# Ledger of designs, part 86: peptides against a protein of PDB entry 9GMZ

Target 1, 343 residues: chain A of PDB entry 9GMZ
Amino acid sequence: TGFPLELLTRPATERLAYFENYTVAHPRLKEVYEILMRTIAEPAGASFIFVYGASGVGKTTLRLRVEQKLTELALPKLESDRARVPVVGIEAIAPESRYFNWKEYYTRALITLEEPLIDHKFDYGVRGISRDNFGKINVESKVVAPALRRALENALIHRHPDVFFVDEAQHFGKVASGYKLQDQLDCLKSLANMTGILHCLLGTYELLTFRNLSGQLSRRSVDIHFRRYCADSPEDVQAFKSVLLTFQQHLPLAETPNLVDHWEYFYERTLGCIGTLKDWLKRVLSDALDREATTITLKDLQKRALSVAQCQKMFKEIQEGERQLSETEADVQNLRSALGLGA

## One batch from the design tools (peptide; made by RFdiffusion4, then SolubleMPNN)

Design b2_p13_6_s1 (from b2_p13_6, 5 letters changed)
Fold by OpenDDE base, seed 3:
Structure b2_p13_6_s1 (fold): chain B 343 residues (1-343), chain A 13 residues (1-13)
Amino acid sequence: as target 1 above (343 residues)
Amino acid sequence: APPLQLYPSLDEL
């Protein structure tokens, strides 16, 4: 079990693309994937899914794989219903200004929603939204955010995706006041309610602030914690080593590198985040392929590792998020005990 | 400790 040996005779670009597209079904990813797929299939009146976890845990990989699977499952229906889009996924941009740019958000969402279906004209009911000669949506500068919202609502209703993904959704929280964050959540809630489309927000532990701001969203939300691997858990250490073992078999190099022997160094520089690990290995693989190297050495790993300062910063952010969750779990247990339900 | 495992691709699930 490993990469196709034929890749060793292929261009560096194909060898890199193989590893980029390779996704290890590690226990935490599999668990979150299964929960997310089940929740999308049976939302049980939920309007939101929150997927939160450390930066670099693999949330974008999770999203992309769910988008792929939902698309594959929808293909037989899409042949008969050409208006339908199975899934929509966007990345939230950090606003340069202290204000979230709703006009840009709606424009990007519309573009993403309609890009796969260039051949099917949809009338958005809004003057100044058109398609260019390449079928791409063009939004004239005169179109205001409320009109773009109505266009997106109409498009989401017409295309009826099973879920609308927003990746890096913590960027909604970077607004200079808690009030503006609540207004943003109310806008998202209104969009979900008006369209009947399930929204999935993926992001860092900063998404936990959204749960605290809207007790009404919490009643209609499903929370999914995408945990990292912890070095204090023997099972998590074994899973992390097994991920390294799997990746070393899927690096398209002539000589299989021994990554497992360096597991502590990999853990130190990834904090148990498999996305961070994969991105590190991609960089090192790219450098190795550019040099026509037969294998990867510890020195090659060290050249592309995150700095200790970067790891210390990321670890503080993780510890704060894990602490907030642990406090919330303790509060739930205290509430259950106070209600006489037992711990 | 349990033996190290090779995990499948997520596409195989």
Scores: peptide ipSAE 0.552, ipTM 0.942, DockQ to the pose 0.836
Fold by OpenDDE base, seed 1:
Structure b2_p13_6_s1 (fold): chain B 343 residues (1-343), chain A 13 residues (1-13)
Amino acid sequence: as target 1 above (343 residues)
Amino acid sequence: APPLQLYPSLDEL
């Protein structure tokens, strides 16, 4: 199956929106999606889920699709419980200073949690938090971080989401000292414990450093590795080519481009990261639609490709992350062997 | 290698 042929007569904006909204259920995304959905449904006493993988692997796509599915599954229950929010998702901001801005984090989390047009006036127990005429939260500048935390704790308890997503969660780890990093972990642990809300932290391999600092989180966390496709695996190469085949059928162009014949070039410039691939194809599709082009050429692809220098940098970051995981897996095997559990 | 596959939309899951 390909794109709806009626799109060829539609505006460029509608054609682009179709491709933007199209999510290929490629093997790695499907696997991680199923694990994540199952873990959210049955957390088994977990307080944290860690989803880590390369930049551009598709973590934000995964989050948004899980948020959508959880919302759809909750709709029948929301009619009876008008206070409930099924899911909340925020992106962690990179700290401008040596300190994570908790005030900003709590403000954004509270705004996101309360953005639904919920008729229920909730008292956050904090002066200087109000709703406007559109139900949007306004936080006065005088409200301090500890007060915003209490407001967020109360809001999370009252709204009772099935999960709280934090994307780009490696930014919690970008703190200048080990003590401050422990304080960030303890802050997150306390928020999860006080609210009873499952937290899912999504991030790059830099999230592993943050994850490993908390031996206490190890007992109450589920780890999900969102792997890229590797060129040294024939199965991964075939899956990557199948993703290209699927995307070429879903580009709303008059002539289906042959992306599969260029699979090596696509792999070279995406490192097997499907999010990077989709973003690249989106840029190229936008350019093609602006030109009223019938198809996409290799020259069109080359104009929007990441530079070799960008790919080399990204590849070094991936290799370091994959190495750290392989070392951790070896340490687990060594521990099991030392315990007499076998390899 | 297995034949190339058309993957469904994630919305179909």
Scores: peptide ipSAE 0.550, ipTM 0.942, DockQ to the pose 0.840
Fold by OpenDDE base, seed 4:
Structure b2_p13_6_s1 (fold): chain B 343 residues (1-343), chain A 13 residues (1-13)
Amino acid sequence: as target 1 above (343 residues)
Amino acid sequence: APPLQLYPSLDEL
């Protein structure tokens, strides 16, 4: 089924919002969604989930949809347990300095965890953390990072989310030395252990460097590779074309654009990343709605496409990440052979 | 190759 035809008589803002909120259940997203939901429901003693893949593959979309579903599933229980938060999701910010800002991270995590809708006042046990009359958390500048950590530990224990999401988690890896990266990993491990809360770190392939530093985390982590669609796979090409076919039916325009005929150009400028594709189509749809256009043309697509230079840079980053994973798979096979388990 | 498919919304899952 396509978009609701009544949208053609609605304001441009409603038409754009429809497409923004529309999420195609494409095979890779569905697979990762099902694995992630199952792992959150049955963590089997895991303390961490690592979700890694190319920039623009759709990790943030995955996170937001899992957060929505976990919230919906928790609603019947939240009526009886007013202290509980079903899920917490934050985005890690790239540090302006050479070092990750833990004070800012803990502050943002506390603000996100302590939504105004939570009637149950919690004492953080830390001077300089308060709620205003609207329930918003205020953290005074004098509060130090170790105090904010204790406040977050106490808040996570009290609110008991099923999972704590950290998007763009590769930013934890942006430290000047391998020792400092280990200290950051040990800090996150300690937070998960002290709270008993499952942590899900979503990021680019740079997250693999962080994952590989701790052989102790590997025993308590689940890995989820969110793959792009590859042009060398006939099945992946058909899935990518099917995504284009689905999106063209859900663009709220008077004339359905033929996106499928341009699949090679879409692939060239997205590298098989559906998040990049959706963001591109969103920009082009916005431009078309602003002009009261009946359809989208190839010229409209070209105007909002990523440059060839941007695509070449992203492709090099993807190839390096896919290479590191392929080497890891080969190392597993070599280890199994060396153990006498057979390849 | 398999025919092109219309994928459902993720909200239908």
Scores: peptide ipSAE 0.547, ipTM 0.941, DockQ to the pose 0.815
Fold by OpenDDE base, seed 2:
Structure b2_p13_6_s1 (fold): chain B 343 residues (1-343), chain A 13 residues (1-13)
Amino acid sequence: as target 1 above (343 residues)
Amino acid sequence: APPLQLYPSLDEL
């Protein structure tokens, strides 16, 4: 089915919002979504989930849709347990300094976990944490990182989310040495262990460095590779074209654009990353709606495309991540062979 | 290769 035809008579803002909220259940997203939902429901002693893949593959979209679904599934229980939060999600920010700001991380996590609408005020036992007149958490500048950690531990225990999401989690890795990265991983591990809350870290292929540094995390982690579509796979090409076909039916324009005929150009400028594709189409749709255009053209696409130089940079980052995964698979095979296990 | 298909919304899952 396409977009609701009634949207053609609606304001440009509603037409854009429809497309923004529309999420294509393409094969890779569906697979990762099902694995993630299952792992959250049945962690099997896991303390961590790692979701890694190319920038713009759709990890944030995946997170937001899982957060929505977990919230919907929890609604009947939340009426009886007003202290519970079903899910919490934060985005890790790139540190301005060479060191990850744990104080900021704990503050953001507390602010996100403590929605203003939660009737039950929780006392964190930490001076300098308060609620404003709107119920929003305020953390005074005098509150130190160890106190914020204790407050977050208590909040996570009290609110008992099924999962704690950290998006852009590769930013934990932006430290000058592997030793400092290990300290950060041990800190996250300790937080997960003390709270009993499952942590899901979403990020780029830089998250693979986390797996390599902590053999103990690997024993209590589930890895989910969110792959792009590859042009060397006929099946992936057909899936990518099918995504284009689906998006063209869900662009709320009077004339359905033929995106599929331009699939190679879309692939060249997205590298098979559906998030990048959606964001591109959103920009083009916004421009079309602002002009009251009946459709979008190749010229409209070209105006909002990533540059070849941007695509070349992104492609190098993808190739390096895919290479690291392939090497890890080869190392497993070599280890099995060395143990006298068959290939 | 499989034929082109329309994928559902993720909200339908």
Scores: peptide ipSAE 0.547, ipTM 0.942, DockQ to the pose 0.796

Design b2_p13_6_s2 (from b2_p13_6, 5 letters changed)
Fold by OpenDDE base, seed 4:
Structure b2_p13_6_s2 (fold): chain B 343 residues (1-343), chain A 13 residues (1-13)
Amino acid sequence: as target 1 above (343 residues)
Amino acid sequence: EPPLQLYPDLDEL
């Protein structure tokens, strides 16, 4: 099956939107999606889920699709419970300063929890937080971070989401000189404990630092590694080529481009990260549609490819993250051996 | 080698 042929007569905006909304159910995404959905449904006393993997592997796509599915599954219950929000998802912002901005984080989380569609008015119990007649949250500049935290705790308790997503969660690791990363982790742990809400942190391999800092969080966390495809694995190469074949069939162009024959070049410039691949193809498709082109050429791909220098930097970051995971697996084996359980 | 596969949209799962 390919794209609907009727799209060839549609505006460039509709053709681009079709491709943007198409999410290839590739093996690694499907696996992580199923694990994440199951863990949210049955957290078994977990307070945290950590989803980590390479930049551009598809973590944001995973989050958005889980948010959509949880919302769809909750629709029949939302008619009876008008206070409930099924899921909340935010992106943690990289601070302009050297330090994570908790005031901004709490404000963004509150704004996201208080969508205009929620008829049930909530009293935050905090002076300087108000909701306008359109349901928009206003936070006065005088409101301090501890007050915003209490407002968020109360909002999370009242709205009772099945999960609270934080994307780009490695930004919690941006601490001041003299502050410990542990203090940020204890802050998040306290928020999860006070609200009883499951938190899912998605981010780069820098999240492994959070995993290692708290043996108490490790008892109440589920770890999900969202792996890239590796060129040294024949199975991973076959899956990556199958992703290229799938995207090739879903590019709304008059002539189907042969992406599969260029799989090595696609791998070189994506490092096996399907999010990076999709974003690249989206840029190239946009350029092709703007030119009213019938197909995509290798020259069109080359114009929108990441530079070799960018790929080399990304690859070093991936190798460091994969190394840290391999060391952790070895530590588990060493622990089992030391306990007399055998290797 | 196993044949290449077409993967559905994730919404179809």
Scores: peptide ipSAE 0.593, ipTM 0.955, DockQ to the pose 0.835
Fold by OpenDDE base, seed 1:
Structure b2_p13_6_s2 (fold): chain B 343 residues (1-343), chain A 13 residues (1-13)
Amino acid sequence: as target 1 above (343 residues)
Amino acid sequence: EPPLQLYPDLDEL
């Protein structure tokens, strides 16, 4: 149980890549993964999935692992249907202005959707969209956002992915408030409806503000809360310690570090977010491999830890998000009680 | 406390 011992004789790059590729199937990740995979397989008329949780909880890891699994499951069908793409995943970019750059969004989505399929020319019905000699999509600067939208709609219909992922989706909400935010939501809703493609929006708790703007989306959406581990829960503390135990066995070092004995310090500097923990350990492992060190020390950990000020900021953002969810859960309970359905 | 667990890789699921 642990890393392959032959890695100790391998280059630092291969040792680091092993740890980067190791995805601890911790309880919260496993739960969210199973719910997400099931919801993608059986959308039940949903047009949207919202996955929300703290920054660094592991949402991008979840997305990438689901993309991998959907691709693997689709391989037998892709042999017969060369036009099909099993999954598309993009990251939403923070707006540089008070307006979301839809032109950039559609361009990036179209590029990502078409990159895997070098051999199959698709007519987008739009002048200024072409493929280069390597099959990469080129979009001329003259192509306007409404034309790019039509190209993306046509491409999504033709490629028919099982899901369209948008990571950092809270950036749709980081624009001018009011009618403009509704227009963006209606734009996404229209894209999902016109294509028939399920959209999965992953983001921080700021995504809840965007989700709550449309009672119509709530009827066609599935919500998945990716929770952090909480220090006030004995079960969550045990799971967090078990994650540390797992990581210490999968660090390709000659001497196994004792991470578990420092669990409180790891918790203090990650807030129970396993993505933050993994990224911290990757930085520390990289430093150790560069020094040809046999193990990781507490001093090595301290050198790459988030500052107390960073943790305090992140914790305030988490507490606000968890509060908003708790209020929403209370509102649901109050509604159920008022309807006579019980708690 | 119940014993700590080793979690597999998510790819093993």
Scores: peptide ipSAE 0.599, ipTM 0.955, DockQ to the pose 0.834
Fold by OpenDDE base, seed 2:
Structure b2_p13_6_s2 (fold): chain B 343 residues (1-343), chain A 13 residues (1-13)
Amino acid sequence: as target 1 above (343 residues)
Amino acid sequence: EPPLQLYPDLDEL
């Protein structure tokens, strides 16, 4: 089935919002979604989940859809426990300085966890943290990072989310000269252990370097590789073409554009990353709606495509990440063989 | 080749 035909009589904003909200359940997204939901429901003593993959593969989309589903599933329990928050999600910011800003991280986490609309308010026991008349958290500039950490620990214990999401988590790997990346990992591990809250870190393949530094964290972490589609796999090419077919049926235009016939060009400019593809199509759809166009042409696509230079840079970053994973898998097999365990 | 598929919205799962 395609988009609702009634959208053709609706404003451009409503037509764009329909396409923005449509999340194609492609095989890789469905697989990662099911693994993530199952792992959150039954963490089996894990303290961390690592979700890693190429930039633009769809990690933020995955996070937002899991946050929505966890919220929906928690609604019956939230009626009886007005203190509970089912899920909390933040994006890690790239530091302006070469060191991660923990004070900002804790402040953003507290503000996100303590939504103004939550009925049950509690005191953090920390001076300089207050709520305004609308229930919004205010943190005074004098509050230091250790006090904000204690406030966040207390809030996470009291609100008891099933998971704490951190998107763009590779930014924890940005440490100043003389600081150990291990100390950042131990700080996060301590927060998860003190609160008993499962943490899910989503990021690029740079997150693997962070994950691999702690052999103790690896024992209490679940790894989820969100793969792109590869042009050397006939099955992956067929899935990518099926994604294009699905998107062309869900573009709210009077004439269905033929995206599938241009699959090689879409693959060249997305590297098999469906988030990159969706964002490209959103830009092209917006331009088409602004012009009151009946369809999308190849020229409209070319106008909003990533440059060849951008794609070449992204491809090098992907190849390095995929190489590091392949080496890690080989190291596991070598360790098993050295232990006298079969393959 | 296997036929192309239409994938549902992830909310339908």
Scores: peptide ipSAE 0.597, ipTM 0.955, DockQ to the pose 0.836
Fold by OpenDDE base, seed 3:
Structure b2_p13_6_s2 (fold): chain B 343 residues (1-343), chain A 13 residues (1-13)
Amino acid sequence: as target 1 above (343 residues)
Amino acid sequence: EPPLQLYPDLDEL
């Protein structure tokens, strides 16, 4: 099975949108998706889920597909409960200033919770929060972060999402010299505790530094490692080649490109990260569609590839994260062995 | 080697 052949007669925008919306159910994504969906359904008193992995592994794709599925599953209940939002997802922005902007974070979270399509308009009782003619929340500049926090707490309680997603959550760790990363974690913990809403933080391996600072969060958190494919694993290489085979069948081009024959080059420039691969292929597809090309070539791939220097930097960041996890796993095994528990 | 596989869309799961 490949793309619908009818797409070959459709506008470039529809062809690109098809490929953008196609999410290859590769083994690592499927595994993490199933664990995440199960954990959201049965949090067992967890207040946090941490999803960590390499940049470009596919965490944002995972989030968006879980948000979609939770929304679909909630539709029958939303017909009767017009106040409920099934899921909310935001991306944490890297602060332009050395300080995390909580005012902006709370504002963005409120805006996302109060999408114009929600029939039941709630008044948060905060002066300077209003709705425009489209029902979108407007926050006046005079509204301070503590008031926005209270508004968000009330919104989360009233809308009662099954999960609150925060993507790029490693940005909570990028606090200026002098602010304690612990204070940021305590703020998030307090928000989760006050609302009773499960928080899922998705991020790079930098998120582990944030997670490890609070021994209290470790007791109320579920950890999900979203692994890349490794070239030293024959199974991972076969899965990566199978992803390339799948993508080549779902590129809406007149002639199917042979991506599989170039698997080593794709691996070299993606480090086994399927999100990076998809984004690369999307750029190359866009260029091909703009030229009305029948296929994509190795030269087209090379024009949009990450540089070797970018890949070397990304690989160093991955190796450091994988090392930290391996050390933690070894420490757990050593502790179990020392306790007389079988490793 | 095991044959290469075609993976469905994640929404089909």
Scores: peptide ipSAE 0.599, ipTM 0.956, DockQ to the pose 0.827

